# Peptides against a protein of PDB entry 6MBK, part 167

Target 1, 240 residues: chain A of PDB entry 6MBK
Amino acid sequence: GFEMVNFKEEGFGLRATRDIKAEELFLWVPRKLLMTVESAKNSVLGPLYSQDRILQAMGNIALAFHLLCERASPNSFWQPYIQTLPSEYDTPLYFEEDEVRYLQSTQAIHDVFSQYKNTARQYAYFYKVIQTHPHANKLPLKDSFTYEDYRWAVSSVMTRQNQIPTEDGSRVTLALIPLWDMCNHTNGLITTGYNLEDDRCECVALQDFRAGEQIYIFYGTRSNAEFVIHSGFFFDNNSH

## One batch from the design tools (peptide; made by RFdiffusion4, then SolubleMPNN)

Design b2_p19_6_s4 (from b2_p19_6, 11 letters changed)
Fold by OpenDDE base, seed 2:
Structure b2_p19_6_s4 (fold): chain B 240 residues (1-240), chain A 19 residues (1-19)
Amino acid sequence: as target 1 above (240 residues)
Amino acid sequence: SKFEELFKKRKLVPVLHSL
């Protein structure tokens, strides 16, 4: 077993409650618990999704709006998960003017400015959609859609989105994986896969963990530049 | 790798943390 713990320096993570052996399947998350593009389509967002080309083309934005709708819904199944998410992120969308000025001497500045510009444009577009589209009237965020909301949702998805197979295994879709995404990073090998037969994410232990130790996973090979560039504002840029 | 073999044995599709 494991438990959620707030670790010093690392923030929230998972701690082993018993000894876990390397390669042991210690964590699994059924599809029904995931926030996916499909769950977005099946939510209050579904009618708008079916009529908005950007939501249809950009699964990350669909997830961002799904996250905002569920956050604004007191009875959402995902409230316990949403409450574990950071209120702010150390991503370029949260950089202050001085941090952006520091980046002006780097090649990353072009990507940062692109991300700012794209996020602002998307917000302006969707603000208008939410104000004018008939299907937006049912959204719980209809009267409370700020740039800060959008920035938070986009950053949440950017830092936590994963590719998983569709139910039939024919395509890939995007998902937020509750509980699993609380594991902090260490160097190693990918130890998470999707089991289509049982329709669940499965995580096996990277190494032996003793009771009381923090459980780490390997997120993948990521440079700081890749985190800035590939932390997923554009679906095409998010492919590792 | 060891884990790749495990995933093949279990018929898992690898999942990366965050795109």
Scores: peptide ipSAE 0.162, ipTM 0.756, DockQ to the pose 0.773; fails the geometry check
Fold by OpenDDE base, seed 4:
Structure b2_p19_6_s4 (fold): chain B 240 residues (1-240), chain A 19 residues (1-19)
Amino acid sequence: as target 1 above (240 residues)
Amino acid sequence: SKFEELFKKRKLVPVLHSL
């Protein structure tokens, strides 16, 4: 087993409560526990989603709004997860002036500025939508939708979104994976996949972990975290 | 790229689509 622990330098992580062997399936998260575009559509956000082209076209924004709605809902199933999320992120949207100045000498500055501009435009758009759209009236965030809220939600999604298969496996969708995304990163191989038969994310141990050790996983590039649908896990066959 | 490394280090997905 494992437990959630707040590590001083790394924030929340998972700690082994027993010895875990390499390649052991130690963590699985059923679809019903995930925050997905589908769960967003089935939430209080659903009516607005069904009428807003941007929410429909941009699953990451749909997840951001889903996250905000659930955060603003005291009885949300995901409250325990949401409360473990950072209040701030090391994303470009949170860069201080010195960090931006440092990046001015790099090509990265254009991407940073693009993110700022895009996020600001999105916020302005959705602020108006939330204030004027009839289906926004039931959203718990209606009276509390600041740029800081939006920045936080977008950053949460940017740092935590994963591509998972749809229930039928026909296409990919976006998901936040509670508990699993609390694992801190290390170098290694991707050891997380989606089991369509059991309809769950599965994570096998990257290495042996002893009781009391922090469990690390390799996310790869989260942007390219294609959950391996068919093989469960990229076991490098090179151990033969 | 340095940007990719920065995003990787910060667990960022570099894709915010323009509105």
Scores: peptide ipSAE 0.025, ipTM 0.541, DockQ to the pose 0.034
Fold by OpenDDE base, seed 3:
Structure b2_p19_6_s4 (fold): chain B 240 residues (1-240), chain A 19 residues (1-19)
Amino acid sequence: as target 1 above (240 residues)
Amino acid sequence: SKFEELFKKRKLVPVLHSL
């Protein structure tokens, strides 16, 4: 067992409530609990998704809108998860003028400016879509869709999206993984994979954790979006 | 870079949300 705790230096994380052994399967999240492109398609966003080429082409934007729709829905299944998300992020989209000026001396400035321009263009596009498209009338965003909302959703997805297999394992899709994404990082090996037989994300302990200790995972050398597929494993393919 | 450190610490995905 584990519990969510606010640690003084690291913020929110998971703490063991019992002794956990190395390689023990201590955490799993069934597909039905994930926020995915598929769950977005099956939500109130589905009709709009089916008619908007950008939502169809960009799964990260589909997840961002799914997150916004669920946040605006008081009866959403994901309300407990969404309430654990930061209200603001220390990402380029939130940088002040002085932070951007500092980046002008770095090679990252081109990418930051590109991200700003693209995010602003996306917002302007979807603002018009939400105001004018017939299938947008049922969205809880119809009367309130600000740049701050969009920036938050895009940043939430950018920092938390993961690649997982589709149900048939033939393709990859994007997912937010509640509870699991609360684990803080340590150096080590990737211990999270996807079990297609049980249709769940599975995490095994990197090391022994005693009751009362914080549980850490290794995020990999890659982004969270890539770690499961490229640096992690699918448990069905474990030849062990 | 400070940006790379942010990616490592905060689970940032270095995928630009380009149109």
Scores: peptide ipSAE 0.021, ipTM 0.589, DockQ to the pose 0.036
Fold by OpenDDE base, seed 5:
Structure b2_p19_6_s4 (fold): chain B 240 residues (1-240), chain A 19 residues (1-19)
Amino acid sequence: as target 1 above (240 residues)
Amino acid sequence: SKFEELFKKRKLVPVLHSL
């Protein structure tokens, strides 16, 4: 069906290994292969999660810590996925001084500063938690938890988190979807959904793809406000 | 849309990719 390829201009993406027809279900990812808030809760992070109100309330932060714990675990099932993630991002948290200066003339500067401030506060909070909380002693990141690690993890989650239904379909939860999230963007319609009956994420082809062609998906249209909300860095409660 | 019909037919909950 498809393979992971590093494209020269676009970085990692998916390439068709056969002809794929429009609307063909070419990719599915069972829940058990997703990195979710539930998998975070069931991991080495679980004991800390169960005692930290912020991890419980902020699924994006739970995913960020889950990602860091799994990255620090050589035997993690998700190592192959984590290794495909960018080491750096074009997110506001990575903006250099010149980029920030350019944004000073725009409304975006307030959002950038707020995001940076919130991320720094979260890091400071969790640094203390990791150093002092009894359940943090079992975390593989205890002795190596830098701001750069946290910045990377929250940026990874920000750019890749998806809302999926819970197993019972009663609520939504957050998930990273390995392999699927490597599809690069094109204009079109949303072609990915969650199948509750089969408990899997399903992607159908937006168009015909020939063998050897890159497979693109449509990410959707998001406003800046939706992007900020989706990033999880701007929560109404200034206490976080 | 054609895809909306497909999603309804397959009982899929739409998933948006993050930006």
Scores: peptide ipSAE 0.156, ipTM 0.778, DockQ to the pose 0.647

Design b2_p19_7_s2 (from b2_p19_7, 8 letters changed)
Fold by OpenDDE base, seed 4:
Structure b2_p19_7_s2 (fold): chain B 240 residues (1-240), chain A 19 residues (1-19)
Amino acid sequence: as target 1 above (240 residues)
Amino acid sequence: SKSLIPIEGFSGAKSSKLL
């Protein structure tokens, strides 16, 4: 019922190929298609993950490294998804010096500087890890790990990570949700949940969309990370 | 631009404790 389209001002998005009704389940993504902390552990990154305290403690960094490893792997299952990701982002890590200067009068400058400092420290740490750790030897990025690579992966994860339940529903984990994360945002209500019975992310239409219209979803006022968990509980309550 | 609220995880309070 939809196709990927490059919209001039909005970049890649989803366009309806048929009429979609409000509240219609038009998009679902099974867990097996997600890039998760668990898929990172089960990948070529797994041995390093098992020995690096930062990868273990910071699921977002684990996703960033997973994304980089899969990007560097020509036969990666996620290549079609990765190729849809922006090459650059309108995130603080991409701000030019002049853009940062405009923010100096704002409270946001502290967060920007914190992000820069943290990302630089993480890069320096992981550069050393990749060069020296025995389990890094098999990583496809071992000989090609630049700050630009790391900045891109961090920005990709920062802008696309979602909290989803674990398979048993006992905890939350982090995921990138292919295809779903191509929807551009509009104002509205959260219409994406996680169906634990079918083990999939589910997205219902926020409104009626006609064939040829761009499909928008509401990302909420929250970070994408909290999106899937908060919406999964609302599907049961929207019967009121 | 996906106006994604930066998730606190990269904003670095936890990373600066580990690094």
Scores: peptide ipSAE 0.024, ipTM 0.660, DockQ to the pose 0.036
Fold by OpenDDE base, seed 1:
Structure b2_p19_7_s2 (fold): chain B 240 residues (1-240), chain A 19 residues (1-19)
Amino acid sequence: as target 1 above (240 residues)
Amino acid sequence: SKSLIPIEGFSGAKSSKLL
C-alpha cells in the first residue's frame, strides 16, 4: 500500500508502505471519487451550469467553479482532497512583478499576459454572474468570491486537470483525480490509464519502490490534461 | 513544485470569443 506524507521539500506526496514492484497496479481511483465536469453538473453548480454558456463551453472553468463550491462547502465529500491542494502555485497567475519583468525579454511574456488578461476577464464576468444570476444564490461562494479565489481555482485546475473518457467511453471529459495527483513527478513513462470496464483511473508503478520510499509518477511532457488519453490508454500491450 | 505546463485552455480562443 501507500500513505500520504508531507515531505519537507516536495509537500504532500505518496510513500510506499510495502515494497511495490514495477508495473504493479498500486493505485486506482473509481470515477465516483473524481471531480469531473459531470460531478460539477450534478452539484450545487448544476443549475447555474445549465444556464451559463461559458461554463458549458469551458470544462476547465466548470471544474474551477466546482472546486470553489466544494471548498466553500464544509460537508463536501472532497474536503479531504481540497485541503491537500497547494494554497499557491508556480503558475504565471502568481508571478510577481519582477518575474514578469524578467519574462519581458522572452517570447513567453505574450502567453503570460494573455493568461492573466483572460483570467481577469473571466473573474469579472463570473463575479457579475454570481451577483446577478438567480441560480448563483444557492452557491456557497456567493458572498466570498474574490480574484484570489478564482486565481487559485484556475491554477489548481490548470495544474491538475486530466482528460478521461465519459462513462460510455464515447467522449472525453475533464477530471481532477484525487489521491493520484498527490504523486510527485519524476522522469519516465506514463503509467496511468483509465479502465472503462471497471470505470476507474489506474496507475501502475513506474519502477520498483521499497517500503518507505516516495512513489513518483511521470506526468508526461504535456499538461496533465493530455496525459490520460494520449499516452496510457491505447497501449495495445494486451500482453496481459 | 509540480512544474505542470499551463494548459492552454484558460488562455484559449474560446474564452476570448465568449468574453
Scores: peptide ipSAE 0.026, ipTM 0.671, DockQ to the pose 0.035; fails the geometry check
Fold by OpenDDE base, seed 5:
Structure b2_p19_7_s2 (fold): chain B 240 residues (1-240), chain A 19 residues (1-19)
Amino acid sequence: as target 1 above (240 residues)
Amino acid sequence: SKSLIPIEGFSGAKSSKLL
């Protein structure tokens, strides 16, 4: 098996507790343990989701609000997962003034400024929604919705969201995958997929790992990691 | 590190059309 360990430089990761062979199915996460757009709809956020066009159209924002609602809920099933998330990120929304100044000489500055503007606009919109919408009165964040909260949730989703199939396999949806997303990155192939028959995310070992070694996975272009719908695993080098 | 690639939903045109 494996265990969660706090590695000094990488933060939380997974360590092998026995030898794991390459291509061994060592980790799986059933749908019921995932934070999904569907679990957001079925949560305290559901009534607001049903009335807000932006939450309905933007599954990533729905996940961000779901994450905030669950973080603010002491009895949330996902508390153990949420407590393992970074308090801050190295994403553009956390760049210091000097980092932004350095980027001013690059083409990336336009994307960074766009992200800042869009995130600020989203925050302002949802602040007003939370203050005025009747279905927002039951949200645990009603009286404590800050920009810092929103920035954190957006960055958490941005760095951790994955595309998975819906339960019927007819469409894709967005999910945060607890335990699996604790694996740190190495170069290689995508070794994670979704098994619709067993309704679970599955991860096979990228290589042999010995007992006591950290288990790494290849994230690929993980910002929108597409799972192989119906066919298990992507082995394409998603190193774009 | 996890992917730092900006997601269009947060940085791109999709959010700006809805707001």
Scores: peptide ipSAE 0.024, ipTM 0.661, DockQ to the pose 0.036
Fold by OpenDDE base, seed 2:
Structure b2_p19_7_s2 (fold): chain B 240 residues (1-240), chain A 19 residues (1-19)
Amino acid sequence: as target 1 above (240 residues)
Amino acid sequence: SKSLIPIEGFSGAKSSKLL
């Protein structure tokens, strides 16, 4: 088994409560526990989603709004998960002037400015949609939609979104994967997949972990610049 | 990011095309 622990330098992570062997299926998350584009469509957001071209075209934005609607809903099934998410991020959307100045010497600066500009445009668009669209009247964020809310939701989704198959396996959709997304990063191989027969995300251990050790996963092959843009951190042992 | 597969980010082509 494993438990959620707050590690001093890494924040929340998973710790092994017993020895776990390499390639052991130690963690699985059924589809019904995932926050998906489909769960967004089936929520209070569904009527607006059916009418808004951007929500339909950009599943990541649909997830961001789903996350905001569920956060604003005291009885949301995902409240325990949402409470585990960081309140702030070290992502470019949170960068101060000095951090942006540091990045001016890097190739990442163009992507940082593009992300900031696009996020601001999205906020302005959706602020107007929420104020004027009839299907927005039932959203719990109707009278409380701030840029800070949107920045947080966008950053949460950007750092945690995953592609999974649809229920019929015919296409891919986007999901947030509760519990699994608490694992911190290490160098290695992708050890997470989707089992369509059991309709669940499955994670096998990257290596042997002893009882009391932190359980790490590999997030994917990314440069340090991509880690900054997508995760807000550098990884010194990143071989990419 | 905990994304296992490369996913189009908020700065990606779809965002730039739509807004």
Scores: peptide ipSAE 0.026, ipTM 0.678, DockQ to the pose 0.065; fails the geometry check

Design b2_p19_7_s3 (from b2_p19_7, 10 letters changed)
Fold by OpenDDE base, seed 4:
Structure b2_p19_7_s3 (fold): chain B 240 residues (1-240), chain A 19 residues (1-19)
Amino acid sequence: as target 1 above (240 residues)
Amino acid sequence: SVSLVPIVGFSGAKSSKLL
């Protein structure tokens, strides 16, 4: 058992409600609970997706728009999940001028500038699409699509997107994994996989956790620079 | 089973070719 808790400095995370042993399957998330490119195609976004080459080519943008559409939908199945997402991120799209100046001394600066430029271009493109495309008229965001909305959705997807297999296992697709993505990062090994037989994400404990301890997962091998660019944080014990 | 590796970054960096 676990519960969602707001931790100081780390934001929302999962806390153990009982002792959990290393390698114990403590968390699983069925495909039907995931926000995927497929669920985006099957949503109110589906008609627009079917007509927009960029949504089709860029599953991460499809997820960002799916997230925005569901956020704007009071009866969305994903409302409980969406309400757990940060309202702001420490990602480059939220950096103040001084933070950008700090990064000028790093190799990351070119990626930061590229991210800004690309996100701004995407917003401008999709603003026009939402205003003019016939299939956009039914989107709940039709009359409320700001750069702040797009920045938030892009940052949410950037920090939380995962590759999962398609239902037939023949390809990979992109997914946001509710509840699982609330686990904060620690150093270790990847302990999450997709079980195709049960059609679910499965997470085993990286270590023993006692009742009342925060449950951490390992996001994979990343440099601190990559964490800043893509996850918005530094990890002091990152050995990479 | 397929290991879930969080995808690093918003691949929008290459979208300048699509826009």
Scores: peptide ipSAE 0.029, ipTM 0.679, DockQ to the pose 0.083
Fold by OpenDDE base, seed 2:
Structure b2_p19_7_s3 (fold): chain B 240 residues (1-240), chain A 19 residues (1-19)
Amino acid sequence: as target 1 above (240 residues)
Amino acid sequence: SVSLVPIVGFSGAKSSKLL
Protein backbone atom coordinates (compact mmCIF):
# COMPACT_ATOMS: atom_id res chain seq x y z
CA GLY B 1 0.00 0.00 0.00
CA PHE B 2 0.89 3.66 -0.15
CA GLU B 3 -0.21 6.95 1.37
CA MET B 4 -0.16 10.55 0.22
CA VAL B 5 2.39 12.66 2.08
CA ASN B 6 3.42 16.28 1.83
CA PHE B 7 7.21 16.21 1.55
CA LYS B 8 8.71 19.59 2.50
CA GLU B 9 10.96 20.03 -0.52
CA GLU B 10 9.15 17.90 -3.11
CA GLY B 11 5.53 18.76 -2.27
CA PHE B 12 2.95 15.99 -2.35
CA GLY B 13 4.18 12.47 -3.07
CA LEU B 14 3.40 8.83 -2.35
CA ARG B 15 5.00 6.92 0.52
CA ALA B 16 5.08 3.15 0.84
CA THR B 17 3.12 1.74 3.81
CA ARG B 18 4.68 -1.70 3.31
CA ASP B 19 7.64 -3.13 1.48
CA ILE B 20 7.08 -3.06 -2.29
CA LYS B 21 9.24 -5.16 -4.59
CA ALA B 22 10.64 -4.11 -7.94
CA GLU B 23 8.17 -4.85 -10.76
CA GLU B 24 5.30 -5.30 -8.27
CA LEU B 25 1.98 -3.84 -9.45
CA PHE B 26 1.42 -1.48 -6.54
CA LEU B 27 -0.88 1.11 -8.17
CA TRP B 28 -3.68 0.90 -10.74
CA VAL B 29 -6.26 3.45 -11.83
CA PRO B 30 -9.38 2.35 -13.75
CA ARG B 31 -10.46 4.45 -16.77
CA LYS B 32 -13.60 5.57 -14.93
CA LEU B 33 -11.40 7.47 -12.44
CA LEU B 34 -9.39 9.30 -15.14
CA MET B 35 -10.10 12.78 -16.40
CA THR B 36 -10.06 12.28 -20.17
CA VAL B 37 -11.07 14.07 -23.35
CA GLU B 38 -13.98 11.60 -23.41
CA SER B 39 -15.09 12.51 -19.88
CA ALA B 40 -14.84 16.19 -20.92
CA LYS B 41 -17.13 15.47 -23.91
CA ASN B 42 -19.58 13.68 -21.60
CA SER B 43 -19.58 16.55 -19.06
CA VAL B 44 -21.25 19.97 -18.97
CA LEU B 45 -18.51 21.00 -21.44
CA GLY B 46 -19.81 18.51 -24.05
CA PRO B 47 -22.22 20.85 -25.89
CA LEU B 48 -19.53 23.54 -26.24
CA TYR B 49 -16.91 20.95 -27.22
CA SER B 50 -19.17 19.74 -30.04
CA GLN B 51 -19.25 23.27 -31.50
CA ASP B 52 -15.72 24.61 -30.82
CA ARG B 53 -13.01 23.69 -33.31
CA ILE B 54 -10.14 24.41 -30.91
CA LEU B 55 -11.53 22.20 -28.14
CA GLN B 56 -11.95 19.45 -30.72
CA ALA B 57 -8.46 19.91 -32.20
CA MET B 58 -6.58 20.33 -28.90
CA GLY B 59 -7.35 17.66 -26.33
CA ASN B 60 -5.06 19.37 -23.81
CA ILE B 61 -7.26 22.50 -23.88
CA ALA B 62 -10.34 20.29 -23.57
CA LEU B 63 -8.75 18.78 -20.43
CA ALA B 64 -7.92 22.25 -19.09
CA PHE B 65 -11.55 23.34 -19.44
CA HIS B 66 -12.76 20.04 -18.03
CA LEU B 67 -10.52 20.58 -15.01
CA LEU B 68 -11.88 24.12 -14.54
CA CYS B 69 -15.51 23.00 -14.86
CA GLU B 70 -15.01 20.17 -12.35
CA ARG B 71 -13.12 22.47 -9.95
CA ALA B 72 -16.06 24.89 -10.07
CA SER B 73 -18.52 22.02 -9.39
CA PRO B 74 -18.84 21.27 -5.63
CA ASN B 75 -20.30 17.82 -6.30
CA SER B 76 -17.68 16.82 -8.89
CA PHE B 77 -16.44 13.26 -8.60
CA TRP B 78 -12.91 14.62 -9.09
CA GLN B 79 -12.99 17.14 -6.21
CA PRO B 80 -10.76 14.93 -4.01
CA TYR B 81 -8.22 14.74 -6.84
CA ILE B 82 -8.43 18.43 -7.73
CA GLN B 83 -7.77 19.36 -4.09
CA THR B 84 -4.43 17.51 -4.32
CA LEU B 85 -3.26 19.63 -7.27
CA PRO B 86 -0.89 22.53 -6.62
CA SER B 87 -2.54 25.95 -6.41
CA GLU B 88 0.45 27.40 -8.27
CA TYR B 89 3.27 25.98 -10.37
CA ASP B 90 6.95 26.70 -10.89
CA THR B 91 6.34 26.56 -14.66
CA PRO B 92 7.12 29.49 -17.03
CA LEU B 93 3.55 30.84 -16.86
CA TYR B 94 4.24 31.63 -13.19
CA PHE B 95 7.76 33.01 -13.59
CA GLU B 96 8.59 36.26 -11.91
CA GLU B 97 10.67 38.94 -13.61
CA ASP B 98 13.94 37.69 -12.10
CA GLU B 99 13.30 34.11 -13.26
CA VAL B 100 12.59 35.37 -16.79
CA ARG B 101 15.81 37.44 -16.66
CA TYR B 102 17.74 34.34 -15.66
CA LEU B 103 16.29 32.46 -18.63
CA GLN B 104 17.21 35.29 -21.04
CA SER B 105 20.73 33.86 -20.98
CA THR B 106 19.37 30.46 -22.12
CA GLN B 107 17.86 29.07 -25.31
CA ALA B 108 14.66 28.34 -23.37
CA ILE B 109 13.59 32.01 -23.42
CA HIS B 110 12.03 31.72 -26.88
CA ASP B 111 9.92 28.74 -25.79
CA VAL B 112 8.87 30.60 -22.63
CA PHE B 113 7.78 33.64 -24.62
CA SER B 114 5.98 31.41 -27.11
CA GLN B 115 4.14 29.70 -24.25
CA TYR B 116 3.14 33.07 -22.78
CA LYS B 117 1.84 34.33 -26.14
CA ASN B 118 -0.02 31.12 -26.92
CA THR B 119 -1.65 30.94 -23.49
CA ALA B 120 -2.68 34.60 -23.63
CA ARG B 121 -4.17 34.16 -27.12
CA GLN B 122 -6.05 31.03 -26.04
CA TYR B 123 -7.41 32.82 -22.99
CA ALA B 124 -8.59 35.79 -25.06
CA TYR B 125 -10.29 33.46 -27.55
CA PHE B 126 -12.03 31.36 -24.91
CA TYR B 127 -13.02 34.38 -22.85
CA LYS B 128 -14.96 35.59 -25.90
CA VAL B 129 -16.37 32.08 -26.51
CA ILE B 130 -17.55 31.77 -22.89
CA GLN B 131 -19.18 35.22 -23.04
CA THR B 132 -20.92 34.74 -26.40
CA HIS B 133 -21.51 31.06 -27.15
CA PRO B 134 -24.98 29.71 -26.19
CA HIS B 135 -23.58 26.41 -24.91
CA ALA B 136 -21.21 28.24 -22.55
CA ASN B 137 -24.21 29.44 -20.47
CA LYS B 138 -24.27 26.11 -18.61
CA LEU B 139 -20.59 26.21 -17.63
CA PRO B 140 -20.03 26.85 -13.92
CA LEU B 141 -17.08 29.12 -14.82
CA LYS B 142 -19.08 31.44 -17.13
CA ASP B 143 -19.06 34.45 -14.81
CA SER B 144 -15.68 33.72 -13.18
CA PHE B 145 -13.31 32.75 -16.00
CA THR B 146 -10.04 34.58 -15.28
CA TYR B 147 -6.57 34.38 -16.77
CA GLU B 148 -5.38 32.98 -13.43
CA ASP B 149 -7.92 30.15 -13.74
CA TYR B 150 -6.79 29.40 -17.28
CA ARG B 151 -3.09 29.64 -16.39
CA TRP B 152 -3.62 27.18 -13.54
CA ALA B 153 -5.59 24.70 -15.65
CA VAL B 154 -3.12 24.91 -18.54
CA SER B 155 -0.20 24.39 -16.16
CA SER B 156 -1.97 21.48 -14.44
CA VAL B 157 -2.58 19.76 -17.76
CA MET B 158 0.88 20.60 -19.11
CA THR B 159 2.56 18.94 -16.13
CA ARG B 160 0.16 16.00 -15.76
CA GLN B 161 -1.37 15.02 -19.12
CA ASN B 162 -0.72 11.50 -20.36
CA GLN B 163 -1.42 9.65 -23.57
CA ILE B 164 -3.63 6.58 -23.08
CA PRO B 165 -5.50 4.31 -25.50
CA THR B 166 -9.18 4.78 -26.22
CA GLU B 167 -11.50 2.15 -24.74
CA ASP B 168 -11.37 0.09 -27.94
CA GLY B 169 -7.58 0.55 -28.21
CA SER B 170 -7.92 1.89 -31.77
CA ARG B 171 -6.67 5.40 -30.99
CA VAL B 172 -4.92 7.45 -28.34
CA THR B 173 -6.46 10.12 -26.11
CA LEU B 174 -5.29 12.38 -23.30
CA ALA B 175 -5.83 11.78 -19.60
CA LEU B 176 -5.04 13.07 -16.15
CA ILE B 177 -4.34 10.08 -13.92
CA PRO B 178 -5.36 10.66 -10.27
CA LEU B 179 -3.13 9.15 -7.53
CA TRP B 180 -0.49 8.05 -10.03
CA ASP B 181 0.47 11.61 -10.93
CA MET B 182 1.29 12.23 -7.27
CA CYS B 183 4.45 10.13 -7.62
CA ASN B 184 7.58 12.25 -7.84
CA HIS B 185 10.23 11.69 -10.50
CA THR B 186 13.46 9.72 -10.47
CA ASN B 187 15.79 8.38 -13.14
CA GLY B 188 14.99 4.95 -14.52
CA LEU B 189 12.62 3.25 -16.94
CA ILE B 190 8.96 3.84 -17.68
CA THR B 191 7.07 1.42 -15.43
CA THR B 192 3.54 2.65 -16.18
CA GLY B 193 1.31 1.17 -18.86
CA TYR B 194 -2.31 0.81 -19.83
CA ASN B 195 -4.02 -2.57 -19.49
CA LEU B 196 -6.81 -2.69 -22.07
CA GLU B 197 -8.25 -6.00 -20.79
CA ASP B 198 -8.87 -4.56 -17.33
CA ASP B 199 -9.31 -1.00 -18.73
CA ARG B 200 -6.87 0.55 -16.26
CA CYS B 201 -3.60 2.37 -15.91
CA GLU B 202 -1.02 0.15 -14.19
CA CYS B 203 2.18 1.16 -12.43
CA VAL B 204 4.82 -1.33 -11.33
CA ALA B 205 7.58 -0.43 -8.92
CA LEU B 206 10.80 0.82 -10.53
CA GLN B 207 12.82 -0.61 -7.63
CA ASP B 208 12.38 -2.08 -4.18
CA PHE B 209 10.78 0.39 -1.78
CA ARG B 210 10.72 -0.23 1.96
CA ALA B 211 7.88 0.78 4.23
CA GLY B 212 8.21 4.51 4.89
CA GLU B 213 10.15 5.29 1.68
CA GLN B 214 8.87 7.68 -0.98
CA ILE B 215 7.74 5.97 -4.17
CA TYR B 216 9.30 7.49 -7.26
CA ILE B 217 8.54 6.84 -10.91
CA PHE B 218 10.28 7.77 -14.14
CA TYR B 219 8.32 10.30 -16.21
CA GLY B 220 10.38 9.60 -19.32
CA THR B 221 13.50 10.96 -20.97
CA ARG B 222 13.48 14.73 -20.55
CA SER B 223 16.10 17.44 -20.60
CA ASN B 224 16.34 19.80 -17.63
CA ALA B 225 15.06 22.51 -19.99
CA GLU B 226 11.98 20.40 -20.75
CA PHE B 227 11.48 19.77 -17.03
CA VAL B 228 11.64 23.53 -16.37
CA ILE B 229 9.36 24.41 -19.28
CA HIS B 230 6.84 21.63 -18.72
CA SER B 231 7.25 20.42 -15.13
CA GLY B 232 8.83 23.38 -13.33
CA PHE B 233 11.81 21.56 -11.81
CA PHE B 234 15.41 20.57 -12.41
CA PHE B 235 16.73 17.05 -11.98
CA ASP B 236 20.44 17.30 -11.16
CA ASN B 237 21.19 13.67 -12.02
CA ASN B 238 19.46 13.90 -15.38
CA SER B 239 21.35 11.64 -17.79
CA HIS B 240 21.08 14.16 -20.62
CA SER A 1 0.36 -2.96 -22.47
CA VAL A 2 0.92 0.54 -23.85
CA SER A 3 3.66 2.44 -22.05
CA LEU A 4 2.28 5.64 -20.60
CA VAL A 5 4.55 8.47 -21.56
CA PRO A 6 3.55 11.78 -20.02
CA ILE A 7 2.84 14.22 -22.81
CA VAL A 8 4.63 17.28 -21.61
CA GLY A 9 3.80 20.58 -23.21
CA PHE A 10 1.08 22.66 -24.64
CA SER A 11 1.67 22.35 -28.33
CA GLY A 12 0.74 25.95 -29.03
CA ALA A 13 1.56 25.26 -32.68
CA LYS A 14 -1.96 24.02 -33.44
CA SER A 15 -3.57 26.98 -31.70
CA SER A 16 -1.41 29.43 -33.65
CA LYS A 17 -2.97 28.14 -36.88
CA LEU A 18 -6.50 28.32 -35.49
CA LEU A 19 -6.09 31.68 -33.72
Scores: peptide ipSAE 0.028, ipTM 0.683, DockQ to the pose 0.080
Fold by OpenDDE base, seed 3:
Structure b2_p19_7_s3 (fold): chain B 240 residues (1-240), chain A 19 residues (1-19)
Amino acid sequence: as target 1 above (240 residues)
Amino acid sequence: SVSLVPIVGFSGAKSSKLL
């Protein structure tokens, strides 16, 4: 068992409510609870998705619009999850001019400028699509689609997206994984997999955790530069 | 045997070659 807790320095995380052993399956999330490119296609976004080549080609943008549509829908199944997401991020899309100037001494500046430019271009394109496309009239964001909305959705997806198999296992798709993505990061091995037989995401414990300890997971091998560009922080103990 | 396919978290907007 575990519970969501606000830790002083790390923000929200999961805390063990009992002793958990290494390799114990302590957390699983069925496909039906995930926000996926497939759930985006099956939502109010589906008609627009079927007509827009960029949404079809870029699953991360499809997830960003799915997240915005569900956030704007009071009766969305994912409202409890969406309300746990940060309202703002420390990612490059939120950097002030002084923070950008500080990064000019690093190679990361080119990636920051590329990300900013690409996001601005995407927003301008989709603003026009939302204003003019017939299928966009059904979207709950039709009359409220700001750059701040798009920046938030892109940052949410960029920090939380995962690759999972399709239902038939023939392809890879993108997903947000509620509850699981509340775990904070530590060094170690990947302990999260997808079980196709049971159609669920499964997480086993990286180590023994005692009752009252924070449960950490390993997000994968990432450089500190990737953490800055995509997650907004340096991980001091990151040896990669 | 349960076939576990590893889930890998990918941070990063791929550059749109379409824009």
Scores: peptide ipSAE 0.031, ipTM 0.685, DockQ to the pose 0.194
Fold by OpenDDE base, seed 5:
Structure b2_p19_7_s3 (fold): chain B 240 residues (1-240), chain A 19 residues (1-19)
Amino acid sequence: as target 1 above (240 residues)
Amino acid sequence: SVSLVPIVGFSGAKSSKLL
């Protein structure tokens, strides 16, 4: 009941192809289609992951490297998804000097600078790891790992990462959720859950959508400042 | 089902302690 469409100003989104009712389960994504910390561990990155304390401690970085490895792999199952991702982002890591100057008058500037510093430090660390670690030799990014690559992957993960349960439900892990993460944001209630019995993400409609309307989801309660810092945009109708 | 909430941000705090 939906299709991928490039909307003006919003980029890619989902459009209803039929009427969808509020609370209708219109979209589900099985675990096997997700990019997770577990799929990262089971990929070409797995041997390096098993030896690097930072990859192990920071699932978001593991996802960033997983995304980079899969992007560099022509036969990756996730190529169709990766090709839908922006090549650049409006996140703070992409801010131009004038945008940073504008933020200097705001409380957000400290978080922006922290993010820049942290990302640069991570890049420098992992550049050295990729150059020197034996298990990095088989990574498709071995000879092509730039700051731009890392910035892109970090921004992709930052804007799209979700917390999901592990298969046994005993703990939480991180995931990118293909197809679902194409839904643009609106104000409302969280309508996405994980069904452990069927081992899938499930999204029910926030409201009635007519055929031809864009399908929106609610990303959660966030301030505009948090949207800027973490997603690179303002939400005009944000109540927070 | 377990509610899914997008994780906001990209924390560097753990890396800063480990680096």
Scores: peptide ipSAE 0.043, ipTM 0.727, DockQ to the pose 0.084

